Peptides against a protein of PDB entry 4CIC. Designs and how they scored, part 164

Target 1, 148 residues: chain A of PDB entry 4CIC
Amino acid sequence: KVSTKGHYGVQAMFDLAQHFGEGPVSLKSIAERQGLSEPYLEQLIAVLRKAGLVKSVRGAQGGYILAREPRDIKVGDIIRVLEGPIAPVESVSQDDPEHSLKFDFSVTKSVWEKVKKSIEEVLDSITLADMLKDAEEAQMAQGYMYYI
Target 2, 147 residues: chain B of PDB entry 4CIC
Amino acid sequence: KVSTKGHYGVQAMFDLAQHFGEGPVSLKSIAERQGLSEPYLEQLIAVLRKAGLVKSVRGAQGGYILAREPRDIKVGDIIRVLEGPIAPVESVSQDDPEHSLKFDFSVTKSVWEKVKKSIEEVLDSITLADMLKDAEEAQMAQGYMYY

## One batch from the design tools (peptide; made by RFdiffusion4, then SolubleMPNN)

Design b2_p24_4_s3 (from b2_p24_4, 14 letters changed)
Fold by OpenDDE base, seed 1:
Structure b2_p24_4_s3 (fold): chain B 148 residues (1-148), chain C 147 residues (1-147), chain A 24 residues (1-24)
Amino acid sequence: as target 1 above (148 residues)
Amino acid sequence: as target 2 above (147 residues)
Amino acid sequence: GFELKTNEELKEEYLKALEEEKEK
């Protein structure tokens, strides 16, 4: 399951993608459009900025922009930045030695590795540009339904 | 991420698969072999039994068996029983209207649905019989490394 | 790591994050 961070991070990045080429957008505007808490969004954007996916622009028309073109940002890149490596099973933290989930059962580990690989392949196959295209197609489909 | 329940559930079911045809196995024996807490395993087995994946056998040689052949139990079946529907993003329950995470952003939802579908396809493609085969192959490979 | 968190866990984490920001 994608964490809330991953989910909202992808939403925020998608909002920035929709405005790509229009100049910097304020966090407030992103928060309003995406229905996100502005303080929470600040935390996400800070991480994304540190990772070089987002750029801060200073000045009167300051705000945030994508650091790369939407086609050059995979959903997988966003998730890895916000969540770290895609892991299908929570590594039971080494901290409780008694419940050391001998995760070392090789066969079950292989199942989860297959799941991991599948998730990675999906997330790495989707760019922000793909998401933009999907949004446009959805909007056109809705528009056609209203004209009928 | 598969929960601890899902992980251990698959391990327990795999242990039962390894002993399929040998008769009932005790929870104690499963717990010992799989390195699981017996009380925790009892909870898992109760759920799996209720779902009809495991059968309890009564008597002096009582214990648990798979209710179906290993080939007829998918990993996805086990996970769905233990964790419910495979959801990549849990829907924030509608209960707090004010922070209604408008998860309804259609495009982001579609991304997670694709992830869900992919996970389901993987887990539904793996049976306990496939896992048994993989274990045998791994054991043979280790045996060949020692010879 | 990418955890398949339940919606409840996601909500709890979100709420917790909001509370932590209010306490700052």
Scores: peptide ipSAE 0.064, ipTM 0.777, DockQ to the pose 0.080; fails the geometry check
Fold by OpenDDE base, seed 3:
Structure b2_p24_4_s3 (fold): chain B 148 residues (1-148), chain C 147 residues (1-147), chain A 24 residues (1-24)
Amino acid sequence: as target 1 above (148 residues)
Amino acid sequence: as target 2 above (147 residues)
Amino acid sequence: GFELKTNEELKEEYLKALEEEKEK
């Protein structure tokens, strides 16, 4: 599962992408727009900042900005930062040698590797710029639905 | 993530596929071959049986068999039975209606839907028969490495 | 559902499931 961290992290990063070029955005404003708790968002932003995806701007109009252009941030990059490597199945290496669930069943492992690869390919194919474009298209479609 | 249930379920189903046509296999034998606890396997098999993927055979040589041919069972079918619908993001439906994290952010939802679709496509593209073939090819490759 | 969980979350769930099985 993409954790709540991954989900909210992508949401927060998308909010920052929408404001890219407009200057720093306060965590409070992101939290309000995205329906996130500010304390939770602070934790996410701290991780994203440490990973170099977000920058903090200091001062009276301080806040956060994307550290890179939206086109240079993949959803996969955000997920890897927040959740680590995408693994579809945990190798429960139980240290207990007797019940070593040797997930070593090579064939089943190959299935999960295919799933992993597929997820990675999808997440790495989507940038924040792609998400911005999709949002614009959705807004235009809604606008056209009201004018028809 | 595929839960341990999904993982072990696919493993157990694969074991049954390897023995397809040989008659019923005991849970004990599956557990031993697959490195699973027998009680855990019983729980998995119970779910798989209820879903019609496995049949129980009664008698002295009783056990379990695949209810369908390996080619007619997708990995996706097994996962859906054991884990339910493939959902890439846990909707934290915390019962607290006020903090309904409206994951309704349409754009982020679309990302996860794409992930879901991709996973489903992969899992639905792999049958137990495909896994059997892959296992045979792997065994042949190992055999050729030793000769 | 097939949920994308972190490896840590899956480990925790597995450990919890094993503990629950030992308590039975």
Scores: peptide ipSAE 0.044, ipTM 0.762, DockQ to the pose 0.097; fails the geometry check
Fold by OpenDDE base, seed 4:
Structure b2_p24_4_s3 (fold): chain B 148 residues (1-148), chain C 147 residues (1-147), chain A 24 residues (1-24)
Amino acid sequence: as target 1 above (148 residues)
Amino acid sequence: as target 2 above (147 residues)
Amino acid sequence: GFELKTNEELKEEYLKALEEEKEK
């Protein structure tokens, strides 16, 4: 499961990508456009900023911008920052020895590793630039349907 | 993330696959071998049985067996039974209308659909028979390292 | 649905399931 954090994080980053080159965007503006809680978005942006995916700009026209070009930010990068390593099955830590779910069954582990790898490959194949392109294509397709 | 249910469900089904053709296996035996709580395993097996992946055998040598051959059970089938449809993003249930995260942004939805499809393809490509083969190969490889 | 749950969430769910079984 991509957590709510991962989902909203990708939405927020996509919003920043749509405004890339236009200057800083306020959190309020992002929250309004994306239907997000502003306080929740603040937490997400703080993490993304610390990871160097977002920059804070101070001043009267202050806000946030992408720290890199949309083509240089993969969806996988965003998810790794917000969720940590993409793990399909979390190893229950060894601390309770009796119920230590020895997830260590090598064969089942291999199944989950294959799933993990597949997810990583997909998420690393999609950039914010790809998402922008898809959005533009979708808008053009809708525009054509209204003129027909 | 595969839930604990999905993970343990696959383990339990794999244990049954290893004993396929040997007759019914007790839940206690599966629980002991797989390091699972027996009550927890009972819940999993109940779901798997209802879905027709496992059969209950009654009698002195009673227990559980796979309802199908290991080659005819995909990991994806097990996960779908235990977890429901493979969803990469939890749809925040509609019950709180104000925070109805309109996940409806078409572009972000497409990303998650691609992830979903990829997961499904992987899980549907792996059968219990494939897992058995992998286990045998791993045991042989370990045996060769000791020689 | 197959939710990519964090290890912490999985652990919490497992612990909760174990507690619910003890209460029965």
Scores: peptide ipSAE 0.042, ipTM 0.771, DockQ to the pose 0.075; fails the geometry check
Fold by OpenDDE base, seed 5:
Structure b2_p24_4_s3 (fold): chain B 148 residues (1-148), chain C 147 residues (1-147), chain A 24 residues (1-24)
Amino acid sequence: as target 1 above (148 residues)
Amino acid sequence: as target 2 above (147 residues)
Amino acid sequence: GFELKTNEELKEEYLKALEEEKEK
């Protein structure tokens, strides 16, 4: 499951990608467009900024911009920053040996590792630029439905 | 994350696959081998039985067996039975409209749908027979290290 | 649905399921 953080984080980053090259975007404007609470978005943006995916611009026209071009930001990069390593099964921390659900069954572990790898491959194959292209194609398709 | 139900369900089904053709296996024996609580296993087996993946055998040598051959049971089938449809993002239940995270952004939804499809493809590509084969190969590899 | 739950969430759900069975 992509956490709420991952989901909204990708939405916020996509909003910034749509406005890339137009200058800094205010958190308020992102929150309004994406239907997010501004306080929640502030937390997400703080993490993304610390990871170097977003830059803060100060001044009267201050706000946030992508730190890199949309083509240079993978969805996988965003998810890793917000949620950490993509783990399909949380490794039970070694610290409580008695309740260590030793998922030690090597074969079942291998199944989940295959799932993990597949998720990583998908998320690393999608950039914000790919998402922008998909959005443009979807808008064109909607436009064609109204002209028929 | 695969739920505890999904994880233990796959383990229990794999145990039954390892004993396929040997007759009925008691829940107690599965619980002991897999390190599961017997009551928890009873709940899992009840769901799996209702879905037709496991059969109960009555009698003095009663217990449980796979309802189909290991090659005819996908890991994806087990997960769908125990957890429902594979959803990479929790569909916020429609019942609280105010907190309905309108994941309505069509493009972000498409990303998660791609992830879902990928997970489904992986889980549907693995059968209990494949898992048995992998276990045998792992045992052979360990045997070669001791030798 | 297949929810990616943390091990902690999985553990909590497991413990809760065990408690619910003891109450039946």
Scores: peptide ipSAE 0.038, ipTM 0.761, DockQ to the pose 0.072; fails the geometry check

Design b2_p24_4_s4 (from b2_p24_4, 16 letters changed)
Fold by OpenDDE base, seed 1:
Structure b2_p24_4_s4 (fold): chain B 148 residues (1-148), chain C 147 residues (1-147), chain A 24 residues (1-24)
Amino acid sequence: as target 1 above (148 residues)
Amino acid sequence: as target 2 above (147 residues)
Amino acid sequence: GFELETNEELKEAYLKYQEELEKE
């Protein structure tokens, strides 16, 4: 399950990608278009900015822009920034020694590592540019359905 | 993330796989070997039994066994039974209508569907028999390091 | 469903689960 944070983070980044080259986008406009609460979006954008995925532009026409081109931002980059390393299994906190998974069942761990790797490969294979292309194709397909 | 439920469920099923053909295994023995609480394991086993992945054997030498051979149980089968369908995105609980993801952004949804598919493919590619083989190989590798 | 939670939500869920186990 991608967290709500990861999900909305990808949506916000995708909105910025759609407006890439048009100048700074206000948080309000992103929130309105993406159906996000503005306060929640502020938190997400703060993290994304700190990670260097977005830039803040100051001034009367200020707002946010992608810090890199859409083709240079992977979905995996966004998720890693917002959620940290993709871990399919919670590291049992070292702090509860009694429920220390004493049996570091190397075998069960290996299953989850395979899952992790697969997720990472998928997320790292998708850029914001790929998402833009998919959106354009979907819009064209819908447009064709309305003209038929 | 595999839930703790999924994680421990796979461990319990793997323990049963290791003892497959040896007869019924007590929940206590599984709990002890896997480092699980017995009450929690009882809950997991109840679900797994209801789904037909394990069988209960009654009697003085009673306990649990796998309902199918280890080769016929995928990790994906265990996870689907314990957690339901593999969903990469939390369904925003229907209860907060205001945060209804109004924008069914087909594009973002497609990303998560790709992730889902990838997870399903991995979990459905691994059987309990594969896990047994991996354990044997790991034990042999450790044995070779000690000798 | 198999939910990929963020590491944080995962940690919170784990903590809540531990708290529930301690209450039983």
Scores: peptide ipSAE 0.028, ipTM 0.738, DockQ to the pose 0.078; fails the geometry check
Fold by OpenDDE base, seed 4:
Structure b2_p24_4_s4 (fold): chain B 148 residues (1-148), chain C 147 residues (1-147), chain A 24 residues (1-24)
Amino acid sequence: as target 1 above (148 residues)
Amino acid sequence: as target 2 above (147 residues)
Amino acid sequence: GFELETNEELKEAYLKYQEELEKE
């Protein structure tokens, strides 16, 4: 499962992509459109900004913008920034080093590594620009259903 | 992340696959070999048994066996039994129905559906027999490093 | 990391087991 953090992070980044080129967007406006709490969004944006995916703009019309074009930001980049490396299995190993099941049986580990690789490939194949295109296509399809 | 449940469930099923054809294996022996608690393993095995992936054998040499041949059990089957449907995103919707973000924006949902499909395809492509083969190959490779 | 839903019951069972191991 993608964490709530990853999910909402992708939503927030997608909102910024939809407004790319229109100038800075306020956190309040993103929060309202995406149904997120503003304080939660502030935390997400702080992490994304530190990672260089988002820029803060100061002034009367201050807010946030994407630091790169939507085509240059992969969903995988967002997830890696927010959640760290995509780990297929929670390593039980970090909390108790002694009961760290030393027997990460190489074979079971290999299964999860294959899953990890597959997830990474999917997430790295999708850009914010691809998501924008999909949204436009969906909106056009809905528009056609209203005219018929 | 595969849950600890899914991870240990696959380990337990793999242990049963390694002993397939040798008769029933005790939960204690599986727990010892896989580094699992016996009580935890009992819960896993109960679920797997109910799903028809494992059989209980009664008697003096009682224990558990795979209900099917290792080639007929996919890793995906084990995960689906233990964790349910592979969901790529935790639905926030169960705890607070009011803050259930009604806007599961179709686009973001589609991203996670693609991830889900990819995970399912990988897990459904790997059988316990494939895992047995990989283990044998790894053991042979280690054996060659010692010579 | 991608958290696949751990059945809460199994997380609790694992936690209880870790607590028992710390007591031995």
Scores: peptide ipSAE 0.026, ipTM 0.742, DockQ to the pose 0.116; fails the geometry check
Fold by OpenDDE base, seed 5:
Structure b2_p24_4_s4 (fold): chain B 148 residues (1-148), chain C 147 residues (1-147), chain A 24 residues (1-24)
Amino acid sequence: as target 1 above (148 residues)
Amino acid sequence: as target 2 above (147 residues)
Amino acid sequence: GFELETNEELKEAYLKYQEELEKE
């Protein structure tokens, strides 16, 4: 499963994508729209900023923007930044060396590598632009004119 | 990541597949070969047995066998039994309605559903028989590099 | 890393996360 961190990170990045080109968005406004705590969002945004996916804008109209266009940010990029490399199996913590009979069953490892690859392919196939398009299509289908 | 439970469950089932047709295998022997604790393996096998993937054989030559042929057991079947339905995202438990700001962003949910589907497709495409074949091929490839 | 969590592990992780958020 995607961690809560990954999930909320994608939500926050998607909110920034929805406002891309409108200028900086405050963390407060993102938190309110996405149902996130502002302190938690600050932590997520700090990581995303350090990774170069988000930019901070200072001033009276300050806040955050995407550092790249929505089409140039994959969901996989967000997840890798927040969670690190996609690992299919929990590495049993090396800390109990005795019971770590590393029967690295090459075959079972191969199964999990296939799962990893499949996840990576899916997440790398979805951009924030794709998500924006899907949102528009869903809104049109529901007949909800978002009064922006 | 697949849970440790799922990982070890697949290992145990694969061990049983390697011995399929040879008769019952003791939990002790599986634990020794797979590097698992016997008590932990007992818990896994109990779940797998209850789900009908494994059978217990009683007697002096008692132990466990696969309940079906290796070709009829998918890795996905094992994982679903041990871990439940493959869920891509932590379902924020519906139970806290107030702080569950269910911004069920339909779009973000869709992303995770795509991930789920992809995982399910992979795990359902791999049988224990496929794993046996892969193991044989790997052994042959190693054997040929030593000659 | 990206972890495939069981439904139970997910619930536990979520609960722990909520507890951490309430402590801050």
Scores: peptide ipSAE 0.025, ipTM 0.743, DockQ to the pose 0.080; fails the geometry check
Fold by OpenDDE base, seed 2:
Structure b2_p24_4_s4 (fold): chain B 148 residues (1-148), chain C 147 residues (1-147), chain A 24 residues (1-24)
Amino acid sequence: as target 1 above (148 residues)
Amino acid sequence: as target 2 above (147 residues)
Amino acid sequence: GFELETNEELKEAYLKYQEELEKE
């Protein structure tokens, strides 16, 4: 499962994508629109900024912007930054070496590797631009339902 | 990530698949072969049994068997039984209702639904029989012909 | 990391097991 961190990170990045080209947006405004706590968002944005996905703009109209165009940011990029490598299996903590007979059953590992690859392929196939398009299509579909 | 439970559950089910047709295997033997604690395996097996993926055999040669042929058990079936529905996003614990403004941003939800679907498709495409075949191929490749 | 949610019961059981292992 994508962690709450990954989920909210994608939401925050999507908010920044929706405002791309409008200038910097405040963390407060993102937090309000996305239903996130501002302190939590600050932590997320700090990570995203460090990874070069977000830029901070200083000044009276300061805030954050996407560091790249929405088309150049994959969901997979966001998840990798926030959660690290997509690992399908929880690494059993290395702490107990004796019972960590990781029977690395090559076969079970291969199953999880296939899952990992599939997740990566999906997340790398979706850009923030794709998400923007999907949002627009959804709004149009809803708008058409109100006119019928 | 597949939980440790899902991982070990698949391992235990795979062990049962390797011994399919040989009769019931003890939890102890599975635990030893799979590097699992017996108490932990007991819990996994209880869930798998309740879901009808495993059968218990009673008696002096008692133990567990697969309830279905390896070809009729998907990895996805095992994971669904052990972990419940494959949810790509951690359910934010319902405890803080105020911040659970699940802005169900339909768009972000759709991303996770696509991930979910992809995981399900992969896991449902792999049977225990496929895993057995892969193991056999791997053993042949490693030159471990057990005579 | 991408975590598949285990059933809460299994998380608790695993946690208990880990706690028991740490006590030995």
Scores: peptide ipSAE 0.027, ipTM 0.746, DockQ to the pose 0.112; fails the geometry check

